# Designs tried in a protein design run: peptides against a protein of PDB entry 9GMZ. Part 31

Target 1, 343 residues: chain A of PDB entry 9GMZ
Amino acid sequence: TGFPLELLTRPATERLAYFENYTVAHPRLKEVYEILMRTIAEPAGASFIFVYGASGVGKTTLRLRVEQKLTELALPKLESDRARVPVVGIEAIAPESRYFNWKEYYTRALITLEEPLIDHKFDYGVRGISRDNFGKINVESKVVAPALRRALENALIHRHPDVFFVDEAQHFGKVASGYKLQDQLDCLKSLANMTGILHCLLGTYELLTFRNLSGQLSRRSVDIHFRRYCADSPEDVQAFKSVLLTFQQHLPLAETPNLVDHWEYFYERTLGCIGTLKDWLKRVLSDALDREATTITLKDLQKRALSVAQCQKMFKEIQEGERQLSETEADVQNLRSALGLGA

## One batch from the design tools (peptide; aimed at target 1 Q238 Q249)

Design b2_p15_8_s4 (made by RFdiffusion4, then SolubleMPNN; from b2_p15_8, 7 letters changed)
Fold by OpenDDE base, seed 3:
Structure b2_p15_8_s4 (fold): chain B 343 residues (1-343), chain A 15 residues (1-15)
Amino acid sequence: as target 1 above (343 residues)
Amino acid sequence: MEELKKLAEEMSKPL
């Protein structure tokens, strides 16, 4: 168990790429992966899936692994249906301006949906959308957001993905003063309804504010909480230590570093978020490879750690999100009790 | 240690 030893003779870029592509199948990731895959296969009339959890819990890793698996499962069908795309995934960008840029969102979604090169040329029915000689979509600056929306709706219908992923979806909530977050929800709901495509929104606990604004979306949404590991749970501590043990075996270094002995320091600086841990180890590995180092030390870890102030801020944001969920669970229990349903 | 190794072996498997 460990990295391929042949990597020790390979370039630093290949050694780093191995670790970047490596995924620890930790219990929370596996649980959420299995729920998400089942929900995509059998949406039961759901139009939305909300995946929420701490920043750096591993939501992007979850998305990428689901995208990979859906692509692998679709390969036999793609031979007969050359127009189909099995999955599409975008990251929502926080607008630089006070307003969410729907034109940019639709453009990026359309570009992502049409990459890689599909032999099937699609006519979007919109003037100023073309493909270059490399099959890449070009959108002229004159094309307006309503036209791009129609192009995306037509492309989603034609390509018929099993799911449309939007990562960092809390950025839809970053609307200027006076715009309703509800209007963003209604726009996404309309896109899902018009295309018949299941949408999966992945985000921080700020996504709960977005989800809770629409009692109509709640009837057609599945919620998935991607929890961090908690230091007050002995089981979660054992899982977190096992993740450290797994990562130390998969760092392509000549000498296996002892990460497990520093588990408390890793927990302090990651808050039990495995994505934050992986990103930290990636930075430290990059620095070690650049120095042709045989191993990583505590000093190397300390150099790339998040500051205590960053961790305190992140922890406050996590505690607020976990509190909101706990209150919601208590409200459900209170409602059940009030209905004469046993606790 | 043995339980941690067993968990790490399970986590080392592909999803």
Scores: peptide ipSAE 0.316, ipTM 0.906, DockQ to the pose 0.859
OpenDDE base, seeds 1, 2, 4, 5: peptide ipSAE 0.304, 0.300, 0.312, 0.308; ipTM 0.903, 0.903, 0.903, 0.904

## One batch from the design tools (peptide; aimed at target 1 T23 L29 V243 T246)

Design b2_p16_1 (made by RFdiffusion4)
Pose (drawn by RFdiffusion4):
Order: structure tokens, then sequence, then C-alpha cells
Structure b2_p16_1 (pose): chain A 343 residues (1-343), chain P 16 residues (1-16)
């Protein structure tokens, strides 16, 4: 397989768009996708899905793909329920203040729930907020956060989304003190429990500070780790080389450059993160198409790679996250002994 | 609020 040969006659813009729209279902992503879809289809009391992963591993692409896939299920279902949004997805806003702005979060979440059939919803539940009949949801600055949250809860329980996505969930950790971390997630827990809607939280390894704050949160959450490819296990190396080969075969050029020969350097500047690899390859392809180059040289790759210091910081954070998420037989034995079960 | 972009179906990796 490979890129369509017709693209060679087309201008560089078509080649660049093709490579941007191209995706690879590498094994780690496939496994994480399958787990996430299975868990969304049947939460069974869980109120959170945590998706831990390094920067550039593909969390956002996973969210987008699962949103698209779930939207397919909604079309047959719509014949039964005319007013139902299948998936709602938003991004956590990094606050300018010391603490996360819950009023802005509620405002944006309610705004994202706009639908053309707004007549079905009628009143949101509290005065002071309504659509301006121009397709935009208007909220008043005098409306307090408890009333806005109540309106969001009513809107969510009416629409009943399959899943609620909060991309970049590490921004929830912006707090004004050292003790507010548990409360920051308890508020979202209460919202999810009352609305009966699973809240899937995606973020980098900084999200691990939100992991196990309380036993209640521990039970109300499901951990999904989007592990990067590690050079230690030969199987992961084989998979990383294989992804490079797929990219080598699928980037539009006159002749396919050799990328497997330079797999070590790629791993060195990507740490196995597939999104970081594709961003680099797309940048190099864009640079090459400017000069109409027939192949990719090592010099081109080096020109637009990542700095050593950046990769050092990436690896430090990744090591810390993998260390915190590691699970061994020793932990299972310790838990068995402490539980008094034995063996 | 703009809608999110679509994602093409992914391709399986090539064997070595």
Amino acid sequence: as target 1 above (343 residues)
Amino acid sequence: VAPPPAVAAPTEPAAL
C-alpha cells in the first residue's frame, strides 16, 4: 500500500492535506481506543474515565475519532429521540487567575450544548440565560455559578449525552491553595453523579495528581493509560519501526525515503510518541515540498527536529508518569497480605 | 463555536 500516485500531478497543497488527514492505527492506540469505547458503552457506575498519556501520544486524535464513531450510533437512535446529542466535548480553559474559573467552565459547557431544535428544551431552568434567536446561547454576567451549574445539570439530564469529554483536564489542577485539589474534582464528581453522565478526562501526566485523592473518587473512576512506545521491550521497538515504515510508504514524494535506517534518531527525538513523530514528519514534508525535493534527507529531518533540552524535559516527565502508573506483582501481593486474604 | 474536524479512518501499520 501507499499514497495515491495521482497526487504527484497535484500541487503541494493537496499532498500536504493528504498527509495531514492520514492516520495510523498503531497497536497502542488501537488497544486504548478499544478500551475507551468499551468503557463508554457501559460505564456501570463509573463517573470518570482518566486517559493518561504523554504529550503528543494522540489523546486529542483519540477523542476526535471516538466522537466521530459515536456520532454514527446516534443517527439510528435519533429516529426514536428527536432531541439528543450523542457526545459533548470541550477543553478545560487554563485560568488567568490563581484558581480554575468554574463559572467560565459552566458557561462554555452550556454553550457547546447548542442545537437548532432549541424549542424542544424550552426553559433551561433559571432566568437570565436564553438563546438570542440568532443561534447563539446568551448568558448574563449577573447569573451566579450555582444557578448556571443547575441550568447545565438540567440541560445535560434532558439531552442525555452518551459521554462528556473534557480535553486537557490537567488545567483543573490550577488551585489557589494546597488543599483544594480534592474539592476541585469532587465538584465534577457531584455534577457527573447527579447528571448521570460519564465525564471522560483526557490530559498529560500532570493529570496523575488527580488520580487517587479519595476512595470515593477511586471507585468512581476508571484509569486508561495511553502508554508511549518504549525502547526496552523489543516488541514496542518493532512497532515503532513499523509505524515509521507506514509513514515512509505513505508520505507523498517522488521516491520513498528510507526512514527505518534512522529509527534510532527518530526515537531519540520523539520518545515513541506517535503524534510527535507525525508532526515532525509533516513539518519535514512541508519543508521539502517548498523546494520540490524528490526525497527526504537526514539534513531535512535535523533541521526541523526538537531540541535536546526539550526532549530531556519530555523524558523526565514521562519517566515520572510511568513510574507513578507502574503496577507490579509486589503491589498485588502487598494488597493481598494487608487485606488478610492470604495467597 | 466551530465544530471539530473529522478524522479519517486509520491505517494498520505496515509489516517489516

Design b2_p16_1_s1 (made by RFdiffusion4, then SolubleMPNN; from b2_p16_1, 6 letters changed)
Fold by OpenDDE base, seed 5:
Structure b2_p16_1_s1 (fold): chain B 343 residues (1-343), chain A 16 residues (1-16)
Amino acid sequence: as target 1 above (343 residues)
Amino acid sequence: VEPPPLVSEPVEPAPL
């Protein structure tokens, strides 16, 4: 099994697009996908799902695959309910300022939720929100954040998605001095409660700060840890080698590169994060296609690798996140012991 | 040409 051989005669852009769109169903992605799909189907009164893990572990890939599957599953219902949007997914932007821009967030959420192709137009009841001649939402600069929030609440209620995804959700935690991170969480809680829409926040281990801020969130949230592959686990090493084998078979090159024999070097420069691996291979493939090369070499890999300094920084951030989770697991065991439930 | 499946099955590496 490999890439379609016909791609070797196709333009470099099409060959690159094939690899970009290709997704390896690696064990951790499959596990988290199954948990997330089950939780969306049966939220059991949860208002939030937190999906956290290392940068480049594959959270965006997970989101996109779930969005696609929820859309496919909703198609038969969309014939009868033309107002429905099955799923909405946005990426939270890193604020240029010290403050999370709620106005920009609500605007982007509205634009994504109310795409031009939706036949059933909705009146938001907010002056300065309109559709252009192409059905695209336009938000006038005069519209204030509280009005945009009400418009989003009404749109979410009317469109009734099964879930609202927010990728890079750690950016909600970027609050300036004097504001409480709690106020941002209470804003999100209020949005979920007012709309009845399940929110899924995907992000780095910085999302653990949100989880820990409120014992009320823990009662209405589901936590999903998207783990990296660890080199101290034989099973994780084997899974990582399997991913490398799959990628080498799906690089649209005339000669199949041997990635598996270099697995330690790939692990060193990705920390077991499959998204980081895919992005690296994408850059190397692009360079190979630009040169009309038949294969990729170790030198080509080295040219596009993350620096040791970048990897060391990322690894410290991962270790801190993994430590906080391990401490939480120990705290659960200590609590059970203190309650007399035993180990 | 069928579009490649959006999710690849993990190819188990032959045991090295």
Scores: peptide ipSAE 0.015, ipTM 0.489, DockQ to the pose 0.160
OpenDDE base, seeds 1, 2, 3, 4: peptide ipSAE 0.012, 0.013, 0.010, 0.012; ipTM 0.468, 0.478, 0.505, 0.505

Design b2_p16_1_s2 (made by RFdiffusion4, then SolubleMPNN; from b2_p16_1, 7 letters changed)
Fold by OpenDDE base, seed 3:
Structure b2_p16_1_s2 (fold): chain B 343 residues (1-343), chain A 16 residues (1-16)
Amino acid sequence: as target 1 above (343 residues)
Amino acid sequence: IEPPPSVSEPVEPAPL
């Protein structure tokens, strides 16, 4: 089934929004979704979930789909517990400075936690945090990070989400020294422990460095590798082609573009990352709609493709992350063998 | 209500 044909008569904005909101349930997304949903339902004493994978693999799409599903599953309980928020999700901001802005992080977390249609005002116990007449949180400039942390702790306890998502969580790692990285880990660990709220950190393979720094987090963390599609796997190539076909059918254009025949070019410029593919197609669709074009051409694709240099850089980052994981898997096998646990 | 994620049907390999 393709896009609703009625979209062809709709404004470019609606056509673009359709494709933006469209999600292909590709095998890796489904697998990671099922693991993540199960882990959230049964954390087994875990305080953290790490979801790591290539940039543009689809981690944000995964988050949004899990947030939607957790919200749907919580609806019957939300009728009785109007204070509850089923899930909270934020993106970590890349620090503009050599220091992570915890004040901004806590403020954004509070805002997001309270954005839901929660008629019930919560007192954060912190002066200078208020809600406007629209329920939007206002944080006065005088409120310091330790006060915002206490407000967030209280809000998380009161709202009791099943999970707290932090997307782009590698940005916690971009702080200049390994010592500061440990302090940030200890800060997050303390927040999870004090609130009893499961934290899910989604990010690039840079999260592995963050994970490996805390042998204490490893005991209380679940790891989920969101793999890209690999061109050396026939099954992965077939899955990638299937995604291209699905996107081809869901581009709201008068003439269905042939994407599948160009699968190698799409693979070359996305490295098997479906998020990168979707974002590329969004840009190309936007350009086509702006021109009132009936279809997308190879020239339109080429105009919005990542450069070879960008792809080479991204591929090196992926290879390093995949290597680190493979080494860790080998270390586990070596440890098992050394323990006399047969392979 | 976003439609349920459509499972991409496996592309039948176009006959060579």
Scores: peptide ipSAE 0.023, ipTM 0.563, DockQ to the pose 0.097
OpenDDE base, seeds 1, 2, 4, 5: peptide ipSAE 0.021, 0.009, 0.015, 0.018; ipTM 0.544, 0.522, 0.528, 0.525; seed 5 fails the geometry check

Design b2_p16_1_s3 (made by RFdiffusion4, then SolubleMPNN; from b2_p16_1, 5 letters changed)
Fold by OpenDDE base, seed 2:
Structure b2_p16_1_s3 (fold): chain B 343 residues (1-343), chain A 16 residues (1-16)
Amino acid sequence: as target 1 above (343 residues)
Amino acid sequence: VAPPPSVSEPVEPAPL
């Protein structure tokens, strides 16, 4: 079934919001969702989950769907434990300086843990952290990063989330010359160990550099590769066409656009990344609604497509990430063979 | 409260 036909009589803002809130449960998204939900339920002594894949593959969509599901599953327990938060999720910001701003990271994490609607207020034991009359956390400029870390540790222990999400986690890899990426990883490892809270880092293939530096985290981490669809796989091409068919049925326009017949052009300009595809269609839908258009044309698509140069850059970054993973898989197989474990 | 995000399975395209 397509979009609700009543949307055709609704304002352009409501029609756009419908498509923004629409999610296709495509095979790769379902697979990584099931693995992630299982790993959160049964971490088996893991302290970290790494979710890596191409930019625009759908990692933020995955996070939001898991956050929603964990919240829904926790509702019956939250009635009895008013202090509990089921999940916390933040986005890592690229530092303006060559140094990661830990003070800002801890402040944003505290603000996210302390939703104003939580009745049970916690004392952080840190001077210069307060709540306003609306229950919003205020952090005075004088509060130093070590004090904010202690406040976050105490808040995470008290609120006891099932997982702490960090999106765009490759931004931890942006260290200035002289600081080891290892020191940042040891800082996160210490936070996870001190709180007992499972951390999930979502990021691009640049996150592999962060994963590989920690031979000690390899024993306490679970890796989840969120793959794109590949044009050399008939099954992946079919799944990508299926996603296009689903999106064309869920664009709230008077005439259903034919996206599937243009699948090669959509693949060329998205590299098999469904988030990139959704963002492209959202921009094109917005332009069509602003013009009161009945449908989307190939010219409308071309106007909002990524350039060939952007796609070539993104494809090189994908190929390097996929290569590094293939080498790691070969190293595991070589190790098994050397141990006398059959291939 | 924003409506819960709509999630659907992909529709299988007819075999071309």
Scores: peptide ipSAE 0.041, ipTM 0.663, DockQ to the pose 0.228
OpenDDE base, seeds 1, 3, 4, 5: peptide ipSAE 0.027, 0.022, 0.016, 0.049; ipTM 0.547, 0.531, 0.530, 0.681; seed 5 fails the geometry check

Design b2_p16_1_s4 (made by RFdiffusion4, then SolubleMPNN; from b2_p16_1 with A8S A9E T11V A15P)
Fold by OpenDDE base, seed 4:
Structure b2_p16_1_s4 (fold): chain B 343 residues (1-343), chain A 16 residues (1-16)
Amino acid sequence: as target 1 above (343 residues)
Amino acid sequence: VAPPPAVSEPVEPAPL
């Protein structure tokens, strides 16, 4: 089934919004979604979930789908427990400075956790945190990071989300010269331990540096690899072509473009990352709608494609991450062999 | 509440 044909008579903004809100349930997304939902439901004493994979693999789409599902599942309980938030999701911001801004992180986490729809006013016990007449949190500039942390700890305890999501979590790795990445991890561990809230960190393969730094994290963490599609796997190529076929059916254009015949070019410029593919098609669709075009051409695709130089850079970053994971798998086999368990 | 985003399973391409 394609897009609703009624969209062809709708404004360009509605047509673009349809495609933006459309999600292909591709095999890797479904697999990671099922693992993540199961792990959130039964964390088995885990305090952290790490979801890592290539930039543009679809981690933000995964997060938003899990947030939606956890919210839907919590609705019957939210009628009785008006203080509860089922899930909270934040994006960690790249600091303008070389150092991660904890004050900004805690402020954004508080603002996200305390949506205006929550009737239950909470006192943070911190001077300079207030709610306006619309229930929006205001944090005065004088409030220091340790006070914001305590306010967030109290808010997380009171709202008791099933999970706290942090997207782009590799930005915690941006530390000063002489500060250890370990200190940032110990800060996050302390927040998870003090609140009892499960933390899910989503990010690039730079999150693997967090995995390696703490043998105590490994005992209390679950790792989820969100893989890209690989061109050397016939199954992955078929799945990637299936995604292209699904997207071409859901582009709200008068004439269905043949994306599948160009699958190699799509693969070359996305590296098998479905988020990168969707963002590319969104840009191309926007340009087509602005011109009142009936279809998408190869020339339209080329105009909005990532450059070969960008793809080569992204591919090097992916290969380094995949290499580090392959080394970890070899280390597990070596450990099993050394324990006498066999390969 | 924004309508839940449409989810579709990938359609298998007809074997080329």
Scores: peptide ipSAE 0.022, ipTM 0.569, DockQ to the pose 0.238
OpenDDE base, seeds 1, 2, 3, 5: peptide ipSAE 0.020, 0.019, 0.020, 0.025; ipTM 0.517, 0.539, 0.514, 0.558; seed 5 fails the geometry check

Design b2_p16_2 (made by RFdiffusion4)
Pose (drawn by RFdiffusion4):
Structure b2_p16_2 (pose): chain A 343 residues (1-343), chain P 16 residues (1-16)
Amino acid sequence: as target 1 above (343 residues)
Amino acid sequence: VAPPPAVAPPTEPAPL
């Protein structure tokens, strides 16, 4: 397989768009996708899905793909329920203040729930907020956060989304003190419990500070780790080389450059993160198409790679996250002994 | 509020 040969006659813009729209279902992503879809289809009391992963591992692409896939299920279902949004997805806003702005979060979440059939919803539940009949949800600055949250809860319980996505969930950790971390997630827990809607939280390894704050949160959450490819296990190396080969075969050029020969350097500057690899390859391809180059040289790759210091910071954070998420037989034995079960 | 972009179906990796 490979890129369509017809693209060679087309201008560089078509090649660049093709490569941007190209995706690879590498094994780690496939497994994480399968687990996430299975868990969303049947939460069974869980109120959170935590998706831990390094920067550039593909959390956002996973969110987008699962949103698109779930939207497919909604079309047959719509014949039964005219007013139902299948998936709602937003991004956590990094606050300018010391603490996360819950009023702005509620405002954006309610805005994202706009639909053309707004007549079906009628009143949101509290005065002071309504659509301006121009397709935009208007909220008043005098409306307080408890009333806005109540309106969001009513809107969510009316629409009943399958899953609620909060991309970049590490921004929830912006707090004014050292004790507000548990409350920051308890608020979202209460919202999810009352609305009966699973809240899937995606973020980098900084999200691990939101892991196990309380036993209630521990039971109301499901951990999904989007592990990067590690050079330690030969199977992961084989997979990383294989992803490089797929990219080598699928980037539009006159002749396919050799990328497997330079797999070590790619891993050095990407740490196995597939998104970081594709961003680099797309940048190099864009640089090459400017000069109409027929192949990719090592010099081109080196020109637009990542700095050593940046990769050192990436690895340090990744090592900390993998150390925190590691699970061994020793932990299972310790828990068995402490539980008094034995063996 | 603009809708999110679509994502093309992924391709399986090529074996070595």

Design b2_p16_2_s1 (made by RFdiffusion4, then SolubleMPNN; from b2_p16_2, 6 letters changed)
Fold by OpenDDE base, seed 3:
Structure b2_p16_2_s1 (fold): chain B 343 residues (1-343), chain A 16 residues (1-16)
Amino acid sequence: as target 1 above (343 residues)
Amino acid sequence: VEPPPSVSEPVEPVPL
């Protein structure tokens, strides 16, 4: 079934919002979703989950779907425990400075923990943290990062989320020295250990550098590789074409555009990343709606496509990440063979 | 509360 035909009579903003809120349940998303949900339900003493994959593979979509599902599953418990938050998710910001802003991170985490209209005012035990009349957290400028950390620890213990999501977590690594990365990972590990809250870090293949630096995190962490679709796999090509057909049917335009016939061009400019595909189609749809166009043309697609140079850069970053994982898999096989476990 | 994202299974392209 395609989009609701009634959308054709609705404002461009509603038509765009429909497509923005539309999610294709593509095979890789479903697989990673099932693994992530199972791991959150049964962490088996893990303190961390790492979800890594290409930029634009769909990690944010995965997070939002898991957050929704955890919220739905928690509803019966939330009636009895009004203090509980089922899930918390934040995005790590690229530091404008050479230093990760822990004060901002803790502030954002606190704000997000309090976004639910929870009638129960929690005292964080920190002066200069208050709630406004709307329940929003206000943090006075005088509150220092160690105090915000204690407030977050107390809030996480009290709200007891099933998982704490950090999206774009590779931004922890952009601190110019490997030493600072270790200190940041030790800080996150300490937060997870002190609160008993499972942390899920979502990010690019730059997260693999964090695994290699912290042999202590490796023992208490689960890895989930969110793979792109590969053009050398017939199954992956078929899945990618299927996604194109589904998006084609869900573009709220008077005439259904033929996206599937252009699958190679879509693959070339997305590298098999469905998030990149969705964002591209969203931009093209916005342009089409602004022109009151009946359909999307190849020229409209070309106007909003990533450049070949951008795709080549992104592809090199993907290949390096995929290579590092393949080497790690080979090292595991070599270790197994050396231990006499058989291949 | 934003409405939950609509999720659909990808439709297999009919072999042309």
Scores: peptide ipSAE 0.025, ipTM 0.552, DockQ to the pose 0.247
OpenDDE base, seeds 1, 2, 4, 5: peptide ipSAE 0.020, 0.022, 0.024, 0.010; ipTM 0.569, 0.567, 0.613, 0.468

Design b2_p16_2_s2 (made by RFdiffusion4, then SolubleMPNN; from b2_p16_2, 5 letters changed)
Fold by OpenDDE base, seed 5:
Parts: sequence; C-alpha cells; structure tokens
Structure b2_p16_2_s2 (fold): chain B 343 residues (1-343), chain A 16 residues (1-16)
Amino acid sequence: as target 1 above (343 residues)
Amino acid sequence: VAPRPAVSEPVEPVPL
C-alpha cells in the first residue's frame, strides 16, 4: 500500500502536504502513545506527565496524534457541554532573554484555549482581555503576568480539558540560576494544582533537570521516555528499516525511491530519530517536486542531509540523556537491594 | 528478512 496515485497529477503543494500530514505508526511511537493515553485517562492523582527524548524523535507527532484522539473521544460530550475544550496544546518558546516570558506563555495559552470558533464566550474578569470582531483573543500590553495567570486559571477551569500539552518544555529551564528554575517549576505546579488540569510537558532530555529538582514533583508526575532506535539492537534496526520502507512507499513520486538499501546512511544522519528522518525526506521531496523529478537519488539525499558536525553534536546530547536515565535505573536497583527487595 | 511496512495514518485536523 502506497500513496494515492492521483497525487501524481496534483500540484506540488498538494503532494508535499500529503507527505507532511502522513504519520508512520512506528513501534516506539505506538508504545509511548498507548502509555500516554492510559495516563491521561487514569492520572491516579498525577498533576504532570513528562515526555522526554532526543530532539527529532517524534514528540510533536505524538502530541498531535493524542490531541486528535482526545478530540474524537470528546465529540459526544461536546454536544451537551459547548463550553468544553477537550485538549489544549501549545509550544513553549525559547526566550530571547535569560528569563522565560510568562506573560507571553499565558497569552499564547489563552489564545489557543479560547479559539474564535468556540460558541460559549467566557468573561475572564480581567480588564484588557477582549475578543475582536472575529472572536480572536486580544491582550492589551498593559495586562500584567499575574492577571493573565488568573485569566488562564479561570479559562482552564471553565473549559476543563483532559490535558494541557506544552511542547518544547525544556525552554522553561532556560533560566540564569537554579533558584529561578525552581520558581518556574513551582509556578507550573501551582497552575496545575489550582486548575485541577493535568499538564503534559514534552521536551528534550533537558527535562530530566526538572525531574531532579523537586522530590515533590516526582510524587505527582509520570515519566515517559520516548526512545530513539539504536543500531546495536537488531529489533530497533529492523523497525528503522520498516519505517524507511513505509516512507519510500508514501513519497508521491512517479518512481519509488530505494531508501531501505541506504539504511545505514539514513541512520548515521538521523541517529535513529524518526522526526529527523521525516524532516529530511520532506526537504528532499520538496527539492524533487521543484525539479519535476520522477524519483529521489542518493545525491538528492546528500544535499539535504545534516552535516557530520551537527550529527556529532546531537549524538553527544543524546548520549548524556541516555546516560542519566541509565544511572537512574541503576539507582533504582541499588535502592531495591538496600531495602532488601530481591533483584 | 525484508522489512515490513509500518501502519500509517494521515493526521487530519479534527474540527471542534
């Protein structure tokens, strides 16, 4: 099974959009999806879910698939509760300054939560927050962060989403001092506790720094490791080759490219991260469509590959994250042994 | 062993 053959007669924009919107349900994505969906359904008093893994492993794809599924499951209830938003997803922005911009965060969260199409308009009780003639939220520059927080708390309580997603959540950790990082975590914890809304933070291995800062967060958090595929695992190599086979069948080109025969080169330049692979193939597909090419060649792949230096940097960041997790697993085993719990 | 295709679905925006 491949792409719809009708796409070969469609504009380059439609062909590219097909591939962009295409998701491969690879084993690690499915595993993490099932864990995340179960945790959202039965949080067992957790206020946070941490989803961490390599940059480009597919965390945004995971988020979008969960958001879609939660929306589908909520549709029958939305008929009776028109004020409800089933799920909210935002991306945390890298601060231009040494400090995370909470005002910008709250503004983005409010804009996303209070989309124009929602029937029941909510009064936030905050002067300087309004809707325009198109129903879009407008926040006046004079509105201060504590007022925006109260508006978001009230909106989250009123809209009662099953989960609040924050993608690229490692950006909360970009603070000039460890003390300020604790304040950021306490702020997020307070928001989750005051609203009763489950928060899911998705990010890089830098999220492990948040896990280590507060023994109180660890008691109210669920951790989900989104692993990459490893070349030292035969099962992981087979899964990675299966993803390449799937992508080559779903590239909307007249001639199916042979990606699988180049699996080692794809692994070298993606480190087993499927998001990085998809983004690479998207760039190469765009170049092929612009040239009206019938297929993709190894030379086309090489033109859009990450540099060896980029891959080496990314690999060091991955190895450090994987090391920290392996040490934690060893610490659990040491703790069990010290408690007299057998191996 | 030849790799097998993974299951795949488009991510379509679900209207609220």
Scores: peptide ipSAE 0.025, ipTM 0.565, DockQ to the pose 0.091
OpenDDE base, seeds 1, 2, 3, 4: peptide ipSAE 0.016, 0.018, 0.018, 0.017; ipTM 0.553, 0.540, 0.570, 0.572

Design b2_p16_2_s3 (made by RFdiffusion4, then SolubleMPNN; from b2_p16_2, 5 letters changed)
Fold by OpenDDE base, seed 5:
Structure b2_p16_2_s3 (fold): chain B 343 residues (1-343), chain A 16 residues (1-16)
Amino acid sequence: as target 1 above (343 residues)
Amino acid sequence: VAPPPSVSEPVEPVPL
């Protein structure tokens, strides 16, 4: 099935918004989605879920689809429990300084958790947190991080979400020393333990550093690897071509572009990352719509492609992450063999 | 209002 043909008569903004909001249910996204949904439903005493993978693999798309599904599943219960928020999702921000800004994190989490549409107003017990006339949370600059933490703990307990998502969570790792990284992890553990709320951290392979720093996290965490498609796997190449076929059918253009014939070039410039592919196609679609073009060409693709130097840098970061995981798998096998558990 | 997010059906395999 393609895009709704009525879009061809719609403004460029509506055509672009259709493609932006369109999600391809590709095999790796489906697999990780099913694992994540199962883990949220049955956390088995886990306090953390780590979802790691390449930049542009589609982690934000995964998060948004899980948030949507958890919201849908919670709707019947929200009629009886008007204080409940089914899910909360935030993006961690890259610190301007060498230190993660916990005050900003807690403020964003509170603002997101306490959306104006929630009828049941909660008192956080913290002076300098208020609601405006629109019900939006305002946090005065004088409110200190420990007070914001207590407010967030109380809000999470009262709103009892099934999961708290933190996207771009590798930004917690941006600290000047390994000791400060442990302190940050202990802060997150304490927040999860004090609230009883499951935390899901999504990020790059830099999240693997968090896995290695705390043997206590390993006992209370579930790890989910969101893999890219690999060109050395025939099944992965077929899946990647199938994604290209789906995208070409869902580009709201008068003439369907042939993306599949250029699959190697798309692979070269995306490294098998579907988010990177979608963002590239979105830029090319925007340029085509601005020109009132009937289709997109290889020249249009080339104009918006990542540079070879960008791809080489991204590929080096991916290879290092994939190597660390492969070494960990080998270490598990070596440990099992040494314990006499068999191969 | 942005259209609601559309989810594809399972990706159809491209014939090799």
Scores: peptide ipSAE 0.045, ipTM 0.676, DockQ to the pose 0.279
OpenDDE base, seeds 1, 2, 3, 4: peptide ipSAE 0.034, 0.034, 0.044, 0.024; ipTM 0.576, 0.545, 0.673, 0.648

